Peptides against a protein of PDB entry 5EG6. Designs and how they scored, part 96

Target 1, 151 residues: chain A of PDB entry 5EG6
Amino acid sequence: RLRSQTVSTRYLHVEGGNFHASSQQWGAFYIHLLDDDESEGEEFTVRDGYIHYGQTVKLVCSVTGMALPRLIIRKVDKQTALLDADDPVSQLHKCAFYLKDTERMYLCLSQERIIQFQATPCPKEQNKEMINDGASWTIISTDKAEYTFYE

## One batch from the design tools (peptide; made by RFdiffusion4, then SolubleMPNN)

Design b1_p26_6_s1 (from b1_p26_6, 15 letters changed)
Fold by OpenDDE base, seed 4:
Structure b1_p26_6_s1 (fold): chain B 151 residues (1-151), chain A 26 residues (1-26)
Amino acid sequence: as target 1 above (151 residues)
Amino acid sequence: SLEEELRQREAAFNSRVSRNPKIYKA
């Protein structure tokens, strides 16, 4: 099970003071668990624990300390993000990162750029939103804060 | 172009990141 810990993810990387896309590198991050009512800001309080889908998290670069805005980690089913999944996040299971308090915006890799992508509501499934492939992420737990993997 | 638009969106996204966050442990 995934807990608040260091993780590696492909494509998402920090370079030159910016979040950058790399097809050859797995970036090292710490995924922090936040309370649902934690506000956005330059300072925030984190908690230990196992992470479940639907919970609010912060991704912080293990090397630079740069942090993304608050995210809700969501389970992915094919090309959709599940809005009501609440089971524990599984390692290597595809997930999506919804930018909290946005109109269906997700962290996305698009043509070697890190952007936010607006998901489309599923017409027949209210508990799902359609995302593109770039908004589907694979994360691997690691015990090394400085871990960097090259394929 | 699409590339130019994506570059702009990337820059816009990077403007939202925190470069030196203060993290407190509960």
Scores: peptide ipSAE 0.605, ipTM 0.928, DockQ to the pose 0.742
Fold by OpenDDE base, seed 1:
Structure b1_p26_6_s1 (fold): chain B 151 residues (1-151), chain A 26 residues (1-26)
Amino acid sequence: as target 1 above (151 residues)
Amino acid sequence: SLEEELRQREAAFNSRVSRNPKIYKA
């Protein structure tokens, strides 16, 4: 199970004070668990515990300390993000990072760029949103706080 | 072009990140 801890993920990296994409690198981040009512800002309170899908998280670069906006980590089923999944996050599954308080915007890798991608509603499945492969992330837990590796 | 649009979107995204957040432990 995933908990508030350091993680590694491919493509997402920080360089030159900005988030960027690298096909060769696995970036190191700390994934923080937030309360659902935690507001966006330059300061935030984090919680300990196992992370469940649907919960609000902050990804903080282990090297630079830079943080993404608040995210809701969502379970991925093929090319869809599940909106109502609430089981513990599993490293066996890819996940999607919904940008909280947006209109279906997800963290996405597109042609070596880190962008927001707007998911498309699933008309026949209200509990799902269609995402592209670039919005599906593989995260790996790690005990190395500032560990970055190349494939 | 698509590349230009993506660069703009990338820049826009990076404008939303926090570079020195203060983290409190509950």
Scores: peptide ipSAE 0.621, ipTM 0.933, DockQ to the pose 0.752
Fold by OpenDDE base, seed 5:
Structure b1_p26_6_s1 (fold): chain B 151 residues (1-151), chain A 26 residues (1-26)
Amino acid sequence: as target 1 above (151 residues)
Amino acid sequence: SLEEELRQREAAFNSRVSRNPKIYKA
């Protein structure tokens, strides 16, 4: 199970004061658990514990301390993000990061650019949204901050 | 071009990041 902790993920990196993508790098981040009602801002309160799908998280760069906007971590089923999954996050499966308070926007890697990608509603399954491969992320828990490795 | 559009989207995304967040423990 995944808890609020340091994690590594491919492609997502910070350089020159900005988030960027690198196909050769795995970046180090801390994934913070937030309350569902935590507001966006330069200050926020975090909680310890195991992370469940559907919960709000903050990804903070272990090196620079820069943070992404609030995200909802969602379970991925093939090419869809599940909207109602609430079980503990499994590191054996890819996940999607919904940009909170947006119209189905997800954190996405597209040609080595970090962008937001708008998911498409699934007509036959209201509890799913269609995402692309770039919006499916692999995260690996780590015990060390600033852990970075190259492919 | 697609590359130009993606650069713009990337820049737009980076404008939303927090540069120096203060984190408090509950």
Scores: peptide ipSAE 0.614, ipTM 0.931, DockQ to the pose 0.718; fails the geometry check
Fold by OpenDDE base, seed 3:
Structure b1_p26_6_s1 (fold): chain B 151 residues (1-151), chain A 26 residues (1-26)
Amino acid sequence: as target 1 above (151 residues)
Amino acid sequence: SLEEELRQREAAFNSRVSRNPKIYKA
């Protein structure tokens, strides 16, 4: 099970003080677990524990310390993000990162750029949102806080 | 162009990033 820990993910990379896309590098991040009512800001409180889908998290670059806005980690089923899944996060499954307090915006890779992508409601399935491939992420747990590897 | 639009969107996204966050433990 995934816990508040360091992780690696492809494409998401920090260089020169900015987030960039890299097809060859796996970036190293710390995924922090937040309370559901934790507010956005330059300071925040984290807690230890196992991460479940639907919970609020912060991704912090292990090298630079730069942090993304608050995210909700969601389970991915094919081309959809599940809105009501609450089981423990498994690195065997792809995940999506919903930008909290937005209108269905997800962290997305689009043509070598890191952007937010607006998901589309899934017809007849209110518990799902349609996302593109760029909004589906593979994460790998790691014990190395600053571990980045090249493919 | 699409490239220019995406570059602008990427820059806008990066403007929302916290560069030196202070982290507290519960």
Scores: peptide ipSAE 0.612, ipTM 0.930, DockQ to the pose 0.716

Design b1_p26_6_s2 (from b1_p26_6, 13 letters changed)
Fold by OpenDDE base, seed 5:
Structure b1_p26_6_s2 (fold): chain B 151 residues (1-151), chain A 26 residues (1-26)
Amino acid sequence: as target 1 above (151 residues)
Amino acid sequence: SEEEELEEREAAFNSRVSRNPVIKKA
């Protein structure tokens, strides 16, 4: 099970004081568990425990210490993000990172850029939102600072 | 252009990040 720990994810990288995309690197981030009512800010309180879908998390770069805005980690089913899933996060499946308190915005890789992507509501399934492939992330538990891959 | 738009969106996203967060433990 995924817990508050260091994880690696491809493309998401920090360099020169900014987040950027790298096709050759896996950035290392500590995924912090937050309370649902934790506010956005430079200061935040973290909790120990296993991470479930639907919970609020902070991704902090293990190298630079830079942090993304608060995210809700959501389960992915094909090209949809599930809004009501609450089971433990499985590293065997891709996940989506909803930018908390936005209009369905998700962390997304598009053309080697890190952006926010607006999901589309599923008209027949209220518990799902349609996302693109760039908004589906693979995370791997690791104690490594950074990985480099070549295709 | 599409590239320029994506650069702007990336820059906008980076404006929202925390560069020196203080982490407190419960």
Scores: peptide ipSAE 0.615, ipTM 0.929, DockQ to the pose 0.719
Fold by OpenDDE base, seed 2:
Structure b1_p26_6_s2 (fold): chain B 151 residues (1-151), chain A 26 residues (1-26)
Amino acid sequence: as target 1 above (151 residues)
Amino acid sequence: SEEEELEEREAAFNSRVSRNPVIKKA
């Protein structure tokens, strides 16, 4: 199970003081668990524990220390993000990162650019939102914060 | 162009990141 720990993910990378996409590199990050009521800011409180879908997390670059805005990690089913999943995060499944307190905005890779992508509501299923492939992320747990690898 | 729009969106996103966060432990 995924817990507050270091992780690797493809495409998401930091270079030159900015987040950018790299098809050739896997970036190393620390995924932090936050309380649901934790406010956005330069200072934030983190907790230890196993991460469940629906919880608030922070991704921090292991190399630069730069952090993304607060995210809600959501379970992905095909081309949809599940809004009501609350089981433990599985590294065997892709996940989506909802930008907290936005109108269905998700962290997305588009043509080697890191952007926010607005999901579309599912007409027949209120507990799902339609995302694109670029908004589906693979997370691999790592034991070393500074470990990065290349393709 | 589409490429220019994506670059602008990427830049806009990067304006929201924290470059020197202070992490507190509960």
Scores: peptide ipSAE 0.618, ipTM 0.930, DockQ to the pose 0.718
Fold by OpenDDE base, seed 4:
Formats: sequence, structure tokens, C-alpha cells
Structure b1_p26_6_s2 (fold): chain B 151 residues (1-151), chain A 26 residues (1-26)
Amino acid sequence: as target 1 above (151 residues)
Amino acid sequence: SEEEELEEREAAFNSRVSRNPVIKKA
């Protein structure tokens, strides 16, 4: 189970005050759990607990303290993000990070760039959105909050 | 070019990040 904790993810890295992609480095982040009604801003209130799909989270770089906009962590099924999954986040599966309050925008790696990618609705499956591989992220729990590692 | 477009998108995304967030505990 994933809880509010430090995690590592490949490709997502902070350097020079910016988020960038690195295939060699795993970035260290803290995933904070937010209330669903928490507003976007430089100040935000966090909660303790286990993270479930569909919940709002903040990714904060353990090294620099820089934070991404509010995200909704979503379960991935093949090349789709599930909109209604609410079970506990499993580190055994990839996840997608929906940029909250956007039109289907997801955190995405595209050709060594960190961008937002607009998912396509699934016409036959209203509870799914089509994403690409770059929008699927692997999260690994780590007790090393201030380090990045190379594969 | 495609590369230039991606760089612009990356820059646009980075403009949305919080540089010095203040974390409050409930």
C-alpha cells in the first residue's frame, strides 16, 4: 500500500529550478494527500493516511522542495486511465497523474520532456481515458528522501 | 519543429510549478 510518504519515480527530476526528464536518474518525491476540496496554491494542507486512486495528491521534490500542481492519482489499465477506481494505490502497478481541474491533462514524459498530455475519451467506456505510455508512471517507496539513484 | 514545440510545452508546464510551497498539517 502507498501512503503519504517519500517515493521515487523514473524520468521525473528537478534540476536548475525546473522539472525535466532523465532516463538515468530516479527522482525522489514526497506524495502528500490532500482533501478533494483543497485549493491550488503555494500553501496547502496535507493529510495523513493511505492513498487511494482518485484522491488528490501533491508531489513535492524531496531535494528542492518544488511542487507540482495538484494531481489526481489514477489507476492505469493498459493504455487507459481509470476514472472511477478508488482502491488503495498499489506500487505493483503503474499510475497516471491527472492535472486536477484540467480537461483530461496528464503528467507525461514525451521525448525527454515533462509535459501535460491530453487524454482522449473512450467512447465505449466512459470510465476510462486513453493515455500514452509516457503518461504511465512507476512509483517506488523509498526511505531515502534526499537522494536520487541511477539504474 | 516538434522539438521546439515540446520545449515550449515543457516550459509552460514548469511555469505552473510551485517553487516554495508551504505545507500545512491538518
Scores: peptide ipSAE 0.615, ipTM 0.929, DockQ to the pose 0.727; fails the geometry check
Fold by OpenDDE base, seed 3:
Structure b1_p26_6_s2 (fold): chain B 151 residues (1-151), chain A 26 residues (1-26)
Amino acid sequence: as target 1 above (151 residues)
Amino acid sequence: SEEEELEEREAAFNSRVSRNPVIKKA
């Protein structure tokens, strides 16, 4: 189970005061849990606890302290983001980061650039949105607990 | 070009990040 803690991701990296893509280094971040009603800003209140899909989170770079806008962490099934999944976040699955309060925008790696990418509604399943591979992320816990993860 | 557009989108995204966040505990 994932909690408010330090995590590692590939491709998402901070250097020179900017977010950029790196295939060579894993970025280190602290993932904070926020209340669903927490507003965007330079100041924000964090909570302790285990993180579930559908909850609002903040990613803060462990090195620079820079933070992304508020995200909703969503479960990924193949190339779709699940909109109604609420089980605990598992390192057995990839996840997607929806940029909160946007029109289906997700954190995305596209041709060595970190951008926001607009998902397409799934025509057959209203509880899913179609994302590309660049919007699918692997999170690895960096605490000392024993775990199994998959990429 | 496609490359120029992606660079612009990346720059635009980076302009939205917080460089000095203040984190409070509940």
Scores: peptide ipSAE 0.602, ipTM 0.926, DockQ to the pose 0.725

Design b1_p26_6_s3 (from b1_p26_6, 14 letters changed)
Fold by OpenDDE base, seed 5:
Structure b1_p26_6_s3 (fold): chain B 151 residues (1-151), chain A 26 residues (1-26)
Amino acid sequence: as target 1 above (151 residues)
Amino acid sequence: SLEEELEEREAAFNSKVSRNPVIRKA
C-alpha cells in the first residue's frame, strides 16, 4: 500500500529551479495526502494515511522542496484513466496524475518535456478518460528522500 | 515546430509550480 511517503519516479526531475525531464534519472519526491477540499497555494495542510485512487496529492521534490500543483492520483487501465476507482494505490500498477480543477489535463512526459496532456473522454464509458503512455507513471516507494537515482 | 510547442507547454507547466511551499500537518 502507498501512503504519504517518499517515492521515486522516472523522468520527473528538478534542476535550476524548474521541473524537467531526464531519461537517465529517477526523481525523489514526497507524496503528500491532502483533503479533497484543500485549496491550491504555497501553504497547504497534509494528512497521514494510505493513499487511495481519486484522492488529492501533492508531489514535493525531496531535494529542492519545489511542489507540483494539486493532483488527483488515478488508476490506469491500459490506455485509460479510471475516474471512479477508489481502492488503495498499488505500486505494481502505473498511475496517472490529473491536474486538479483542469479540463482533463494530466501530467505527461513528451519528448523529454514535462507537460500537461488533455485526456479524451471515452464515449462508451463515462468513468474512463483516454490517456497516452506518457501520462502513465511508475512510482516506487523509497526511504532515500534526498537522493536522485540514475538508470 | 513540435519542439517549440512542447517548450512552451513545459514553461506553462513550470509557471504553476510552487517554489517554496509551506507544509502544515493536521
Scores: peptide ipSAE 0.631, ipTM 0.935, DockQ to the pose 0.766
Fold by OpenDDE base, seed 3:
Structure b1_p26_6_s3 (fold): chain B 151 residues (1-151), chain A 26 residues (1-26)
Amino acid sequence: as target 1 above (151 residues)
Amino acid sequence: SLEEELEEREAAFNSKVSRNPVIRKA
């Protein structure tokens, strides 16, 4: 199970005071769990616990301390983000990071740039949004003290 | 061009990043 902890992800990297894409290095981040009603700002309150899909999180660079805007972590099924999944986050699955309070904007890698990408509604399934491959992320726990099991 | 557009979008995203966040524990 994923909890508030340090994680690694490829491509998302911080250098020179900015986020950029790097295929050569894995970025190290702390993923914080927030309350659903937590406001955006330079100050935010975090809590301990296991992270579930649909919850609000903050990614903070372990090296620079820079933080992304509030994100909702969502489960990915093929090329779709699931809107109503609420099970514990599993490292066996890719995930998507929805930028909270936007019009379907997701954290995305496109042509070696870190951008926001707008998902499109899924015509046949209202509980899904269509994303591209660049909006699908793999996160790996760097906390070796905890075992990860598929549930 | 596509390259110029993506550079602008990346810069725009970076402008939304918090450089010195203050983290409080509940």
Scores: peptide ipSAE 0.628, ipTM 0.934, DockQ to the pose 0.747
Fold by OpenDDE base, seed 4:
Structure b1_p26_6_s3 (fold): chain B 151 residues (1-151), chain A 26 residues (1-26)
Amino acid sequence: as target 1 above (151 residues)
Amino acid sequence: SLEEELEEREAAFNSKVSRNPVIRKA
């Protein structure tokens, strides 16, 4: 089970004050759990606990302290993000990061660029949105806040 | 070009990033 803790993810890195992509590195982040009604801002309140799909989270770079906008972590099934999954986040499954309060925008890696990707509604499955591979992320728990490793 | 478009989109995303967030605990 994933809780508010440090995590590593491939491709997502901070360098020179900006988020960028690296295929050779795993970046270290702290994933914070937020209340669903927490507003966007430079200040935000975090909570302890296990993270479930559908919850609002903040990713903060362990090295620089830079933070992404509020995200909703969603479960991924093949090329789709599940909108109604609410079970605990598992490291055995890929996840997607929906940018909260957007029209189906997801954190995405495209050609070594970190961008927003607009998911397409799934015609026959209202509880799913179609995403690309770049919007599917693998995260692993780490025990060191600033630990990074290279592949 | 695709490269130029992606660079613009990356820049747009980075504009939403918080450089110095203040984290409070409940």
Scores: peptide ipSAE 0.632, ipTM 0.935, DockQ to the pose 0.754
Fold by OpenDDE base, seed 1:
Structure b1_p26_6_s3 (fold): chain B 151 residues (1-151), chain A 26 residues (1-26)
Amino acid sequence: as target 1 above (151 residues)
Amino acid sequence: SLEEELEEREAAFNSKVSRNPVIRKA
């Protein structure tokens, strides 16, 4: 199970004061658990514990301390993000990061760029949104707070 | 072009990034 901890994920990297994509590197981040009612801001309160799909998280770069906007970590099923999954996050599954309070915007890798990708509603499956492969992320837990590796 | 669009979107995303967050523990 994933908890508030350091994680490594491919492609997502920080350089020059910005998030960018690197196909050659796995970036190191701390994934923080937030309360659902935590507001967006430069200051935020984090919680300890295991992270479940549907919960609000903050990704903070282990090196620079830069943070992404609040994200909802969602379970991925093939090319879809599940909106109602609430089981513990599994590192065996890809996940998607919904940018909280947006119109279906997800953190996405597209041709070496980190962008927001707007998911498409599933007409017949209200609990799913269609995402692309770039919006599906693999995260690996690590006890190393500052660890980036090349593949 | 697609490349230009992606660059713009990347920049737009980075505009939302917090560069000096303050993290409080519950």
Scores: peptide ipSAE 0.633, ipTM 0.936, DockQ to the pose 0.776

Design b1_p26_6_s4 (from b1_p26_6, 16 letters changed)
Fold by OpenDDE base, seed 1:
Structure b1_p26_6_s4 (fold): chain B 151 residues (1-151), chain A 26 residues (1-26)
Amino acid sequence: as target 1 above (151 residues)
Amino acid sequence: SMEEELKQREEAFNSRVSRNPKIFKA
């Protein structure tokens, strides 16, 4: 199970004060659990505990301390993000990071660029949104706060 | 071009990043 902890994820990296993509690099981040009502800002309060799908999180680069906007971590089923999944986050599954307070925008890798990608509603399944493969992320938990590796 | 658009989107996304967040524990 995933908890508020250091994690590694492929592609997402920080260089030169900016987030960028690398096909060979796994970046180290601390994933923080936030309250659902936590506001966006340079200051935020974090919680301890296991992270569930649907919860609000902050990814903070372990090296630079730079943070992404608030995200909702969502479970991925094939090429869809599940909107109502609330079970504990499993490293056995890919996840998607919905950019909170946006119109279906997800953290996405597109041709070695880190962007936000707008998911498409599923007309027949209201609890799902269609995402591309670049919006599906693999998270690996690690005990090393500054651990990075090359694949 | 598509490449230019992606670059712009990347830059736009990076503009939303917090460079020095202050984190409090509950």
Scores: peptide ipSAE 0.608, ipTM 0.927, DockQ to the pose 0.744
Fold by OpenDDE base, seed 4:
Parts: C-alpha cells; structure tokens; sequence
Structure b1_p26_6_s4 (fold): chain B 151 residues (1-151), chain A 26 residues (1-26)
C-alpha cells in the first residue's frame, strides 16, 4: 500500500527549475498526504499514513523541493478516472492526479510536455471522467529520496 | 501550432508550482 513516502514516476521530472517530461527517466518525488481542508499555499501541513483514492496529496520533487499544486489522487479504470473510489492506493494500478478546485483538470503528459488536461464527463456514468493516457500515471514506491533511473 | 500551444500550456502549468514550499508535520 502507498503511504506518505518517496515515490518514483516515469515522465514527470524536474529540470532547469521546471517540470518537464522525460520518456527515459523516472523522477523521484515525495507524496504527502494532506487534510481535505488544507489550503493551497507555499506553506502546508502534511500527515503520515496510508493514502486512499480521493484524498488530497502534494507531490514534492525529492531533488529540488519543488511542489505541484494540491492534487486529488484518483483511481483509473482504463481511460477513466473514478470519482468515488476510496480504497487504498495500489502500486499495481495507474492513478490520475486531479488538480484540486479546478473544472476536471488533471496532471497530464502530452507530447513530452507536462500540462493540465480537462477531463470530459462520462455519459451515463456520473462517477467517472474520461481522461487520456497521458493523464494516467504509474507510481513506484521507493526508500531512496534521490532514487532516479533510466530504462 | 499545436506544439506552440502545448509549450504555452506547459509554461502556464509551471507558473503554478511552488519552488520553495515550507512543509509542516501535523
């Protein structure tokens, strides 16, 4: 199970003071668990514990310390993000990162760029939003804060 | 072009990141 810990993910990388995409590099991040009512800001309070889908998280680069805006980690089913899943986050499944307090915006890799992608509501399935493959992320837990590798 | 638009979107996104956040433990 995923907890507040260091993780590695492909494509998401920090270089030159910005988030960039790398097809060959796995970037190292710390995933922090936040309270649902935690506000966005340069200062934030984190909690220890196991992370469940639907919870608010912060991704912080282990190398540079740069942080993404608050995210809701969501379970992915094929090309859809599940809005009501609340089970523990599994490393066996891809996840999506909803940018909190946006209109269905998700962290996305598109043509070697890191962007926000607006999901489309699923017809007849109110608990799902349609995302693209670039908005589906694979996360691997690691005990190494500086862990990066190339495939 | 699509590439130019994506570049702009990337820059816009990067403008939202925190480069030196202060993290507190609960």
Amino acid sequence: as target 1 above (151 residues)
Amino acid sequence: SMEEELKQREEAFNSRVSRNPKIFKA
Scores: peptide ipSAE 0.603, ipTM 0.926, DockQ to the pose 0.748
Fold by OpenDDE base, seed 3:
Structure b1_p26_6_s4 (fold): chain B 151 residues (1-151), chain A 26 residues (1-26)
Amino acid sequence: as target 1 above (151 residues)
Amino acid sequence: SMEEELKQREEAFNSRVSRNPKIFKA
C-alpha cells in the first residue's frame, strides 16, 4: 500500500527551478498526506499513514523541495478518473491528480509540457470524468529520498 | 502556435508552485 513516502514518476521532474517534462527521466518526489480541510499555502501540515483514493496530497520534489498545489489522488479506469473510489492506492494502477478546488483540472503531460488539463464529465456515469492519457500517471514507491531514475 | 501556447501554460503552472514550502508534522 502507498503511504506518505518518496515516490518516482516518469516525465515529471524539476530543472532550472521549474517543473518540466522528460521522457527519459523519472522524477523523485515525496508524497505527503494532508487533511481534507488543509488550506493551500507556503506552509502546510502533513500526517503519516496510508493513502487512499480521494485523499488530498502534496507532491514535493526530493531534490529541490519545490511543491505542487494540493492534489486529490484519484483512481483511473481506462480513460476515466473515478470520483468516488476510496480504496487504498495501488501502484499496480495508474492514478490521476486532480488539482484541488478547480473545475475538473488534472495534472497533465502535453507535448513535453506540464500543464493542467480539464476533464469532461462522463455523460452516463456521474462518478466518472473523462481524462486523456497525459493525465494518467504511474507512480513507484522508492526508499531513496534523493533519487533520479534514468530509462 | 500550439507549442507557444503550451509553453505559456507551463509557465503559468510553474508560477503556482511553492519553491520553499515549510512542512509541519501533525
Scores: peptide ipSAE 0.606, ipTM 0.927, DockQ to the pose 0.711
Fold by OpenDDE base, seed 5:
Structure b1_p26_6_s4 (fold): chain B 151 residues (1-151), chain A 26 residues (1-26)
Amino acid sequence: as target 1 above (151 residues)
Amino acid sequence: SMEEELKQREEAFNSRVSRNPKIFKA
């Protein structure tokens, strides 16, 4: 299970005061669990506990302290994000990060750029929406706040 | 070009990043 903790993920890094992509590095971030009603801002309240799909999280760079906008972590099934999954997040599966309060926008890696990608609704499955491979992320838990490694 | 478009999208995304967030614990 994944909890509010430090994690490492490939392609997401901070350099020069901005988020950027790196194919050679795994960056360290803290995943903070937020309440569903927590608003976007420079100040936010976090909670401890195990993270479930569908919950709101903040990714904060362990080195610089910079934070992404609020995200909803969603379960991935092949090339789709599940909208109604609420089980505990498993590190054995890739996940998707929905940018909260957007029209199906997901955190995405595209040609070594960090962008938002708009998912497409699944006509036959209303509880799913189609994402690309760049919107599927692998995260691994770490016990070190500044743990990074190169591929 | 595709590269230029992606660069613009990346810059747009970075404009939404919090530079110095203050975190409170419940």
Scores: peptide ipSAE 0.601, ipTM 0.925, DockQ to the pose 0.720

